# Peptides against a protein of PDB entry 6FRK: the designs that were tried, part 151

Target 1, 411 residues: chain A of PDB entry 6FRK
Amino acid sequence: NEEVLNAMLKEVCTALLEADVNIKLVKQLRENVKSAIDLEEMASGLNKRKMIQHAVFKELVKLVDPGVKAWTPTKGKQNVIMFVGLQGSGKTTTCSKLAYYYQRKGWKTCLICADTFRAGAFDQLKQNATKARIPFYGSYTEMDPVIIASEGVEKFKNENFEIIIVDTSGRHKQEDSLFEEMLQVANAIQPDNIVYVMDASIGQACEAQAKAFKDKVDVASVIVTKLDGHAKGGGALSAVAATKSPIIFIGTGEHIDDFEPFKTQPFISKLLGMGDIEGLIDKVNELKLDDNEALIEKLKHGQFTLRDMYEQFQNIMKMGPFSQILGMIPGFGTDFMSKGNEQESMARLKKLMTIMDSMNDQELDSTDGAKVFSKQPGRIQRVARGSGVSTRDVQELLTQYTKFAQMVKKM

## One batch from the design tools (peptide; made by RFdiffusion4, then SolubleMPNN)

Design b2_p18_6_s3 (from b2_p18_6, 11 letters changed)
Fold by OpenDDE base, seed 2:
Structure b2_p18_6_s3 (fold): chain B 411 residues (1-411), chain A 18 residues (1-18)
Amino acid sequence: as target 1 above (411 residues)
Amino acid sequence: ESSEVKLLEKLLKIAELL
């Protein structure tokens, strides 16, 4: 029993190390899991694998819980949120994502660019803010980030903004000058929250970087970025351990909507390759797919139309990036769609929808749409001309529809 | 099966066809 436990713990420890979990945390986890597993209960014929997985899951949940309640903005107050992090961490993009998140929730939100070190920092923030219709402040001439941050915070306080996000300078390395600048900005603006932005792709370096920021600046929240790539998110555990601060959000891509509130259980499930069924359910429920009951009933009766397929494509497009959706499904790892494949998949869906927009109600609402087109080939030519595609593209759509309809009939 | 499991199955089927 102990040999089996040690073998399984070795596999779990290897998988956690391959997920960028810090070696010290993996060692501590292994010790905690060993102490939590009763070897006598393992003799009772319980699935040893499930017990070890549950013990590992429970200890990982404890590692992402710093025991500190996340800061939350107060409605009707002026909440100043300062962002800190290395250059290339996704900090500036994350400021815009957070601003957009609060704006969409009906908060009066603004952005301040206090990055004077990087040429074009203000232009980048301005571009992102303008695209999202977020009010912004910054300077092309002022070189002191303290002055820019102070003036911007004062301006937006006087204008009764509720969420005031301050983006600061990043550096490529941990530099004392960066930490001094961040401390000067923090002292001047007196932020209600300091957010450390961490790139998940830095792997084993996450602990040392997060600690260096926490030792110099009072980091109270963590945001983890680049969880759309090969980064399995184990670095997030290192950031929580080092900062003793909760993860509040995760960045899951380059789009402004590729940003979500951190949930412990889904994150650990994803880290373990179990998928995020709960987050998929939540994301599905957020779509208010009430009209899906009618579709589910049609599908149960083996009825599937081109219109039903069109509506499903619309629903999928509303769910956001396919890589995120697939990465929430057990067994569809983050590797299943590279960013290139995602845009291509969305472009494919849009192309298919554009073809269907040129179909008539008789074609869309037929329970055998492919047969309608096969009986009257002139319909294919009409739809092809109407949508600006080849007759082959229409035939490929009808072939895909036929495959779907056959799968529905087998349900 | 919850409406959620059926939707997951749909998403899986759509993902297999893309």
Scores: peptide ipSAE 0.008, ipTM 0.393, DockQ to the pose 0.026
Fold by OpenDDE base, seed 4:
Structure b2_p18_6_s3 (fold): chain B 411 residues (1-411), chain A 18 residues (1-18)
Amino acid sequence: as target 1 above (411 residues)
Amino acid sequence: ESSEVKLLEKLLKIAELL
């Protein structure tokens, strides 16, 4: 029994190392799992695999819990959030994502570019902020990040902004000069939260990087980026362990919406290859599918209209990139949709919706929309002309709808 | 299975057909 346990733990340890989990954490987890497993309960015919998976899951959950409550902004207060991290960590992009996240929640949010080191840092922030309609501050002439940060924070405090995000310089290496600059900025603006942004793709280097930042600056929160790539996110555990700070958000792609609140259980499930069913449920629930019950009830009765399909396409579009949705499903690898296929798939969805926008209520609300069009082929020509597409494109849509309606009837 | 999981499976099947 101990040999079998050791063999299974070796496989789990290998998988965790392949997921970029730090070797020290993997060793500690192995010891903790061994101590948590009752070998006598394993003898009683319980599914040894499920028991080990549960023990591993429980110990991974503990590794992502720093025992410290995440900082949250206070409504009606001026909350200053300082971002720190290396160049290429996705820090500047993440500042914009966080600002957009709070703005969409009805917070008065702004961005400050205190990165004077990187040429075009302010232009990049300005471009992102302008696209998202987020107020921003920065300078093309001021070279002192302390001055820019102080002036920007003062300006936005006086304008009663609730979320004031300060992007700092990132350098390619941990240089003492970077840490001194970060400390000077932090001392000047007195941030309510310091967010360390870490690239998940740096693998085993995550611990050393996160520790070096924490040893110099009072990091209180972590954001992990590039979780859309080959990085399985094991570096996130290293960041929490090193910073003793909670992960508050994850970056899951290049789009401004590719940004999610960190959830421990879904993250660990994904790390273990169990999928993120909970995060997908939560995303679906966050879409305010107010008609979920009505749709579920229609779907139970095998009713599915072109309008119901249109609403589902709107929901899929609101969920963000399709690759992320698929990457939350157990057994759908990250490779299932190349980045090129995602934009094409979203463009295809939008095209299908544009075709449906040229349909009338009788066509949209019919329980047999395909039959409505088959009985009166002139409807296909009308819709094709109205949407600027071929009659073939409308027929392809109706063929897809028919396949969906048949699936709904079988479910 | 929660009604939510079934809805999700339906959305996913919708997604696979796209």
Scores: peptide ipSAE 0.016, ipTM 0.391, DockQ to the pose 0.026
Fold by OpenDDE base, seed 1:
Structure b2_p18_6_s3 (fold): chain B 411 residues (1-411), chain A 18 residues (1-18)
Amino acid sequence: as target 1 above (411 residues)
Amino acid sequence: ESSEVKLLEKLLKIAELL
């Protein structure tokens, strides 16, 4: 029993290290899991695998919980949020994402660019803010970030803004001058929250970076960026451990809406390849796909047409980055990300839709579309010519449709 | 909730075949 436990824990530890979880945290988790597992309960014929998975899940949940309540803005008050982080962490993009998130929730939100070090920082912020219709402040001539931050905060306080986000200068390395500047800005504006923005793609470097920020600046919140399909998310655990501060949001892509409130359970589920069913439900609900009641009823009756499949592809395309949607699906997280980039997956869907655009209503609305084509092979040749594809591509689509229709009939 | 979860399970199964 102990050998089996040790073997399974070795596999889990390997997978967590591959997921960029810090080696110290993986060791601690291994010890905590060993202490939490009753070997006598494992002897009683309980599913050892499920017990270990549950113990691992519980210990990962504890690693992302700093035991402190996240700061939340107060409605009808002026809330100053200062952003800190390295250059290239996605800090400036994240400022815009957070501003847009609060604006969509009916908060009076604004952005301040106090990055005087990076050429074009203000132009980038202005461009992002203008696209999102977010009020902004900055200077092309003032070189002191303290002056810009102070003037911008005062202006937006006088205009009764509720969310005042201050973007600061990033450096390429942990430089003392960066931390001095951040402290001067923080002392001048007296922020209600200091948000550390961390890039998850830096892997094992996450702990050292997060610690260096926390040791110099009173970080109260963490935002983890670049949690797209290549970033394994293990760096988030390192950020929490080093900062002792909660993750409040995650950035999941390049779009302004690729930003979500951090949820511990879905995040750990995704990290373990269990999928994020809850986040996918939330995304489906945000899309107001309520018009799919008719589709739900058809699917309850085991009816599935090529048109129903086309409408589903349109819905998937509307949900945003296909990689994010697939990464929310149990069992898709690992193998689907290996088969191509998001653009290739979207191009594949668009190709399938283009083939279906060359079908007629009799073909699209048939509850046995594959049988319509099998009875009259000339239809395949017509559709292939109309869509500019091979007859093999049309047959492949019909094979996929048949698998779907069979799956719907078994539901 | 139950209808949304079922739609999701169906979308999930549709994605599995892509």
Scores: peptide ipSAE 0.015, ipTM 0.398, DockQ to the pose 0.027
Fold by OpenDDE base, seed 5:
Structure b2_p18_6_s3 (fold): chain B 411 residues (1-411), chain A 18 residues (1-18)
Amino acid sequence: as target 1 above (411 residues)
Amino acid sequence: ESSEVKLLEKLLKIAELL
């Protein structure tokens, strides 16, 4: 029994290390899991695997909980949120994502670019802010980030903004000058919240980076970025441990909408490769896909047309990056990303839709679309010409449709 | 099963075929 437990814990520990969980946290988790598992209860015929998985899950949940309540902005007040983080962490993009998130919730939100070090930082922020219709402040001439931050905060306070986000210079880890500048900015603007932005892809370096920021500035919140990539987010645990601060949001892609409130359960589920079924359900519900009662009714009757498939592809495209959807599916997260990037998957969907845009209503609305094309091969050639694709591409689409229609008939 | 779970199962099956 103990050998089996130790073997399974070794596999879990290996998988957690491969998920960029800090080695100290993995050791602590292993000890806590061993202490939480009664070996005698495991002998009584309980599913040992489920018990270990539950114990691991419970201990990971504890590692994500710093025991500190997340700061939340106060409605009708001026809330100053300062962003700190390394260059390349996605900090500037995350400022825009957070601003957009609050704006969509009806907060009067603005952005300040206090990054005077990086050439084009203000242009990048201005582009992002303008695209999202978020008010912004910055300078092309002022080189002191304290002046820019102070003036911007004062301006937006006087204009009764509720959410004032200050982006700071992202520099390299080893510049004492960076930390001094961040401290000077923090002292000048007196932020209500300091957000550390961390790249999930930096792996085992997450702890030492997060600690370096927390030792210099009063980090109160963490945002983890690049959780759309190969990073399983294990570095997020290291950031929580080092900062003693909750993760408040995650960045899940390149789009401004690829940003969501942090949820512990879905995150740990994804980290363990269990998928994010809850997050997928939430995204499906946010899209009001349930309002397609007509589609649900057709699917209950085993009816599935090429038009129904087209509408499903439109719905998938509305859910955001296909990689996020797939990364929410149990077992798909790692192996599917190895076969192509998000852009390739979206390009494939768009290509399939473009082929279907060249179909007629008789072809689209047929309950046996594949048979319509098989009976009249000239239709394949017409659609191929109309969509600028090969006859093979149309046949591949029809083969895919046939697989879907067969699955719907089994539902 | 909630309409949501059935919709999820459908989306999962769609994603498996993509």
Scores: peptide ipSAE 0.013, ipTM 0.395, DockQ to the pose 0.027

Design b2_p18_6_s4 (from b2_p18_6, 14 letters changed)
Fold by OpenDDE base, seed 5:
Structure b2_p18_6_s4 (fold): chain B 411 residues (1-411), chain A 18 residues (1-18)
Amino acid sequence: as target 1 above (411 residues)
Amino acid sequence: MDSEVELMLKLEKIKKAL
């Protein structure tokens, strides 16, 4: 029993390390999971794997909870939010995403570019802000970020803005000069919240980076970026542990809408490769895909056609970055991202759709499309010629369809 | 709750069939 537990915990610990979870946190989690699991209850025939997974899930939830309530802006007040983080963390883009998020919620939002160090920082912020129709402030001539931040905050306070976001200079390294500049800006503008922006892709460096920021400025919130990539977000746990601050939002892509409130359970589920079903549901609901009710009704009746599969591929393509959608589906994330980028995944879907575009209505609308093709093999050759693909590609599509149709019949 | 759990179970079934 203990050997089986230790083997499973070793696999989980390996997977967590591969998910960029800090080695200290993984060790602590392993000890906490071992102490939480009664080995005698494991002997009683309960699904040992589910029990371990549940214990791991609970301990990861605790690691994401700093025990501190997230700061929230007060409606009808002026809320100053200062952003801090390294260059390339996605800080500037995240400022725009947060401003846009609050704007969509009916807040009067604005952006201030206090990044005087990076050439074109203000142009980048201005471009993002203009696209989102967010008011912005910055200077092409003022080199003191304290002056820019102070003037911008004062201006937008006088104009009764509710959300005033200040972007600061990002540096490539932990430089004392950066931290002193950030502290001077923070002292001048007296922010209601300091947001640390962290790139999830930096892996094990997340702890040391997050700690360096917290040791110099009063970080009260964390935003994790680049969760659309190969990063499983395990570094986010390191940021929470180091900053003792909650994750408030996550960046899930390059688009201004690729930004969502942090949810603990979906995040841990995704980290464990269990998928983000809640985020998928929320994303599906946000897209107002009324066609999903029609699909759900067809699925309830055990009917699934090649046309229904085609419509689903269209819906998936409308949902945005296919990598995100697949990453939200339990266990599509690991095997599908290992085989190609988002473009390859979309190209594969487009190829499948192109094959179906060469099918006739009798083939598409058949409740047993695979049997229509099996009874008349000449259909496969026709479709292959019509779509410019091999007969094997058509057979692979029909095999995939058959798997789906068999599953729908079992629902 | 019931609809989300049902959708979750459906998505898990979808995954196992893929």
Scores: peptide ipSAE 0.000, ipTM 0.306, DockQ to the pose 0.025
Fold by OpenDDE base, seed 1:
Structure b2_p18_6_s4 (fold): chain B 411 residues (1-411), chain A 18 residues (1-18)
Amino acid sequence: as target 1 above (411 residues)
Amino acid sequence: MDSEVELMLKLEKIKKAL
């Protein structure tokens, strides 16, 4: 029993390290999981694998929960939100994303550029704000970020703005001069929330960077960026552990709407490469696609056909940034995202749909479509000829379908 | 918590089938 536990924990620890989870947190998780598993209950014939998985998940939830309630803005009040973070963390882009998020929810939002160090910082913020129709403040001539931040906050308070976001200077390194500037700005504007923006792509450096910010500035919230790239998001756990502050949002791309509220479970699901079915359901429901409830109910009952897969591909093609949506579908995320740009992924879906367009209703509506084709191999050759593809392409589609259908049957 | 873990166990069964 202990050997099986140790082997499974070794696989989990390897996967977490490959996801950029800090080695100290992985070690802590391993010991916490061992302490949470009753070996006597494991001996009683319970599904040892499910018990270990449950324990691993429960300990990952604890690693992203600092035990502190996230700050939330108060409606009808003036809420000052100061952004801090390194240069290249996506801080300025994230300010615009957060302002846009609240604006779309009917909050009166504005942006202040207090980055006087970076040439063109104000032009970049102004460009993003103008595209999103968000009011902005900044200066081309004032060099003191404290003056700009104070004047901008006062202006927008007097104009009864509800969400006042202040973007500060980033630096290439943890320089004491940056932290002094951030403290001077924070003291002048008295922010209701200080948000640390962290780049997930820095991997194992996330802990040290997040700690350096928390040791100098009263970080109350974390936003994690660049979760669309090669970063598997394990650095987010390091940021929570170092800052003792909740993750409030994640950035999942370059577009202004590539921004979502942090949800613990979908994030851990994605980190473990399980997909995000809940986030997919939420995104699908936001699109008001009338047939989605019927499909969700079929999926809950373990029913999945080639037609249901075709309809899902049609929905995905309608849902906007294709990479994000595929990342939410179990088993499509990792292999589809790693091999190409959004256009190549869309071309691959269109190819799969063209193969399914050459199938008949008996093939499409079968709850075991793969078995229909395996019993009559001549169907594969017919579909391949009808769609202008190889028999191998049809077999690859059926393999993907079989994987997905076996998955839905296990839900 | 229990609904969260149940969803995760579903999602992990899902991942292993893909």
Scores: peptide ipSAE 0.000, ipTM 0.288, DockQ to the pose 0.018; fails the geometry check
Fold by OpenDDE base, seed 4:
Structure b2_p18_6_s4 (fold): chain B 411 residues (1-411), chain A 18 residues (1-18)
Amino acid sequence: as target 1 above (411 residues)
Amino acid sequence: MDSEVELMLKLEKIKKAL
């Protein structure tokens, strides 16, 4: 029994190391899992694999919980959020993503560029902010980040902004001058939250970097970026351990919408290769799929219409990039959609919706939409002309619908 | 559990239809 446990723990430890989990945390987890597993219960014929997976999952959940409640902005207050992190961590992009997230939630949000070190930092922030219609502040002439941050914070406080995000300079290395600059900015603006932005792709370096920031600046929150790449996010555990601060959001791509609140269970599930079912459920629930019960009930009765398919396509489009949705489904790794395939897939989805926009209610609401079109081929030609597509494109849509409807009837 | 499995199956179905 102990040999089997040790072998399975070795596989789990290897997988966690391959997921960029820090070697010290993996060792501690191995010890904690060993202490949490009752060898007597494991002897009783319970699925040893399931028991070990559950113990590993439970200990990973504890590693992601710093025991500190995440800071949350107060509605109607001026909340100052200072961003800190290395150059290339995705800090500036993440500032824009966070501002956009709160703006979409009905917060009055703004951005301040206090990065005076990087040429074009303000232009990049301005470009991102303008695209998202987020108010911004910065200077092309002022070189003191303390002045820019102070003036920008004062301006936006006076204008009753609720979320005031300050982007600071990043350096390529841990430089004492960077930490002093961050401390001076923090002292001047007195942020309600300091967010450390960490690149997940730096792997085993996450702990040392996160610690160096926490030792100099009162980091209260972590955002992990580049979780769309080969990074399995194990570095996030290192950041939590080093900063003693919760992960509040994750960056899951390059788009402004490729940003989501951190959820422990989905993240650990994904880290273990179990998929992100809960994050998928929550993302689906956030979309106000009030009709999800009605659709589930229709699906249970083997009913599926072209309208039901259209609504599902709208839901997928609202969920963001299809690659993310797929990466949340167990057994569908991130590698299944190259970046080129994602835009093509969304364009294809939009094309399919445009074809359905040329259908009538009788066609959309038919429980056998494909049969309606097969009985009256002139409908295909009408829809093709109405949507500006070939009759073949309409037939391909009907073929996809038929495959889907057949899968619904088999459930 | 049942709702999660139903949602997963729904999303897998959508994926296979795309």
Scores: peptide ipSAE 0.000, ipTM 0.283, DockQ to the pose 0.025
Fold by OpenDDE base, seed 3:
Structure b2_p18_6_s4 (fold): chain B 411 residues (1-411), chain A 18 residues (1-18)
Amino acid sequence: as target 1 above (411 residues)
Amino acid sequence: MDSEVELMLKLEKIKKAL
């Protein structure tokens, strides 16, 4: 029994290390799981695998929970949120994502660029803010980040902004002078929340970097970025352990809407490769895809039309990047769609939709759309001309539809 | 439960067709 437990724990520890979980945390988890598992209960014929998985899941949940309630902004108040993090962590992008998130919720939100170190930092923030229609402040001439941050915070306080986000210069753990500048900014603006932005892709370095920030400034929240890539998110556990601060949001892509509130259970489920079914449900519900009861009924009856396929492509496009959707489905790791494949897949979906926009209702609503086209090849030529594509592209779409309709009939 | 399974099956179908 102990040998079997040790073998299964070795597999779990390997998988957690491959998920960028810190070696110390993996060791601690292994010890905690061993102490939490009664070997006598494991002997009684209970599913040993489920028991170990549950114990691992419970210990991972504890590693993500710092035991501290996350800071939340107060409505009708001026909430100053200071961002800190490494250069290249996605901090500036995350400031814009957070601003956009609150703006979409009806908060009066603004952005301040106090990054004087990086050439073009203000232009980047201004570009992001302008695209999102978020008010912004910064300077091309002032080089003191304390002055810029103070003036910007004062301005937006006087204009009754509710969410005032301050982007600071990116720092490195070897740059003590830049940590002193960060502390001076924090002291000047007196932020209600200090957010550490961490890149999930730095893996085992997350602990030491997160600690370096927490040792200099009172980090109260963590945002983890780049969870859309090869980063399985194990670095997030290291950030929580080092900062003793909750993860409040995650960045799931490059788009301004690729940003979601952190949920512990879905995140640990995803980290273990169990998928994020709850996040899928929430995203589907946010999209008001409940009108898909009619489609679910059609799918139950083995009926699937080109219109039904078009509506599914619209739904996928509304859900955002297809890589994120796929990364939420169990057994479908993020590796199935590299960032290059995502834009190409979205462009492919748009192309397929443009072809279907040139179809008529008889073609779209046929339960055997491919057979309608096969019986009258002149329809393919009409659709190809109408959509500005080749007859081959239309045939490829019909081939995909046929494969899909066959899968629907087998369910 | 049934709606979640149906959604998951739907998404798996979409994925296998793309």
Scores: peptide ipSAE 0.005, ipTM 0.323, DockQ to the pose 0.026; fails the geometry check

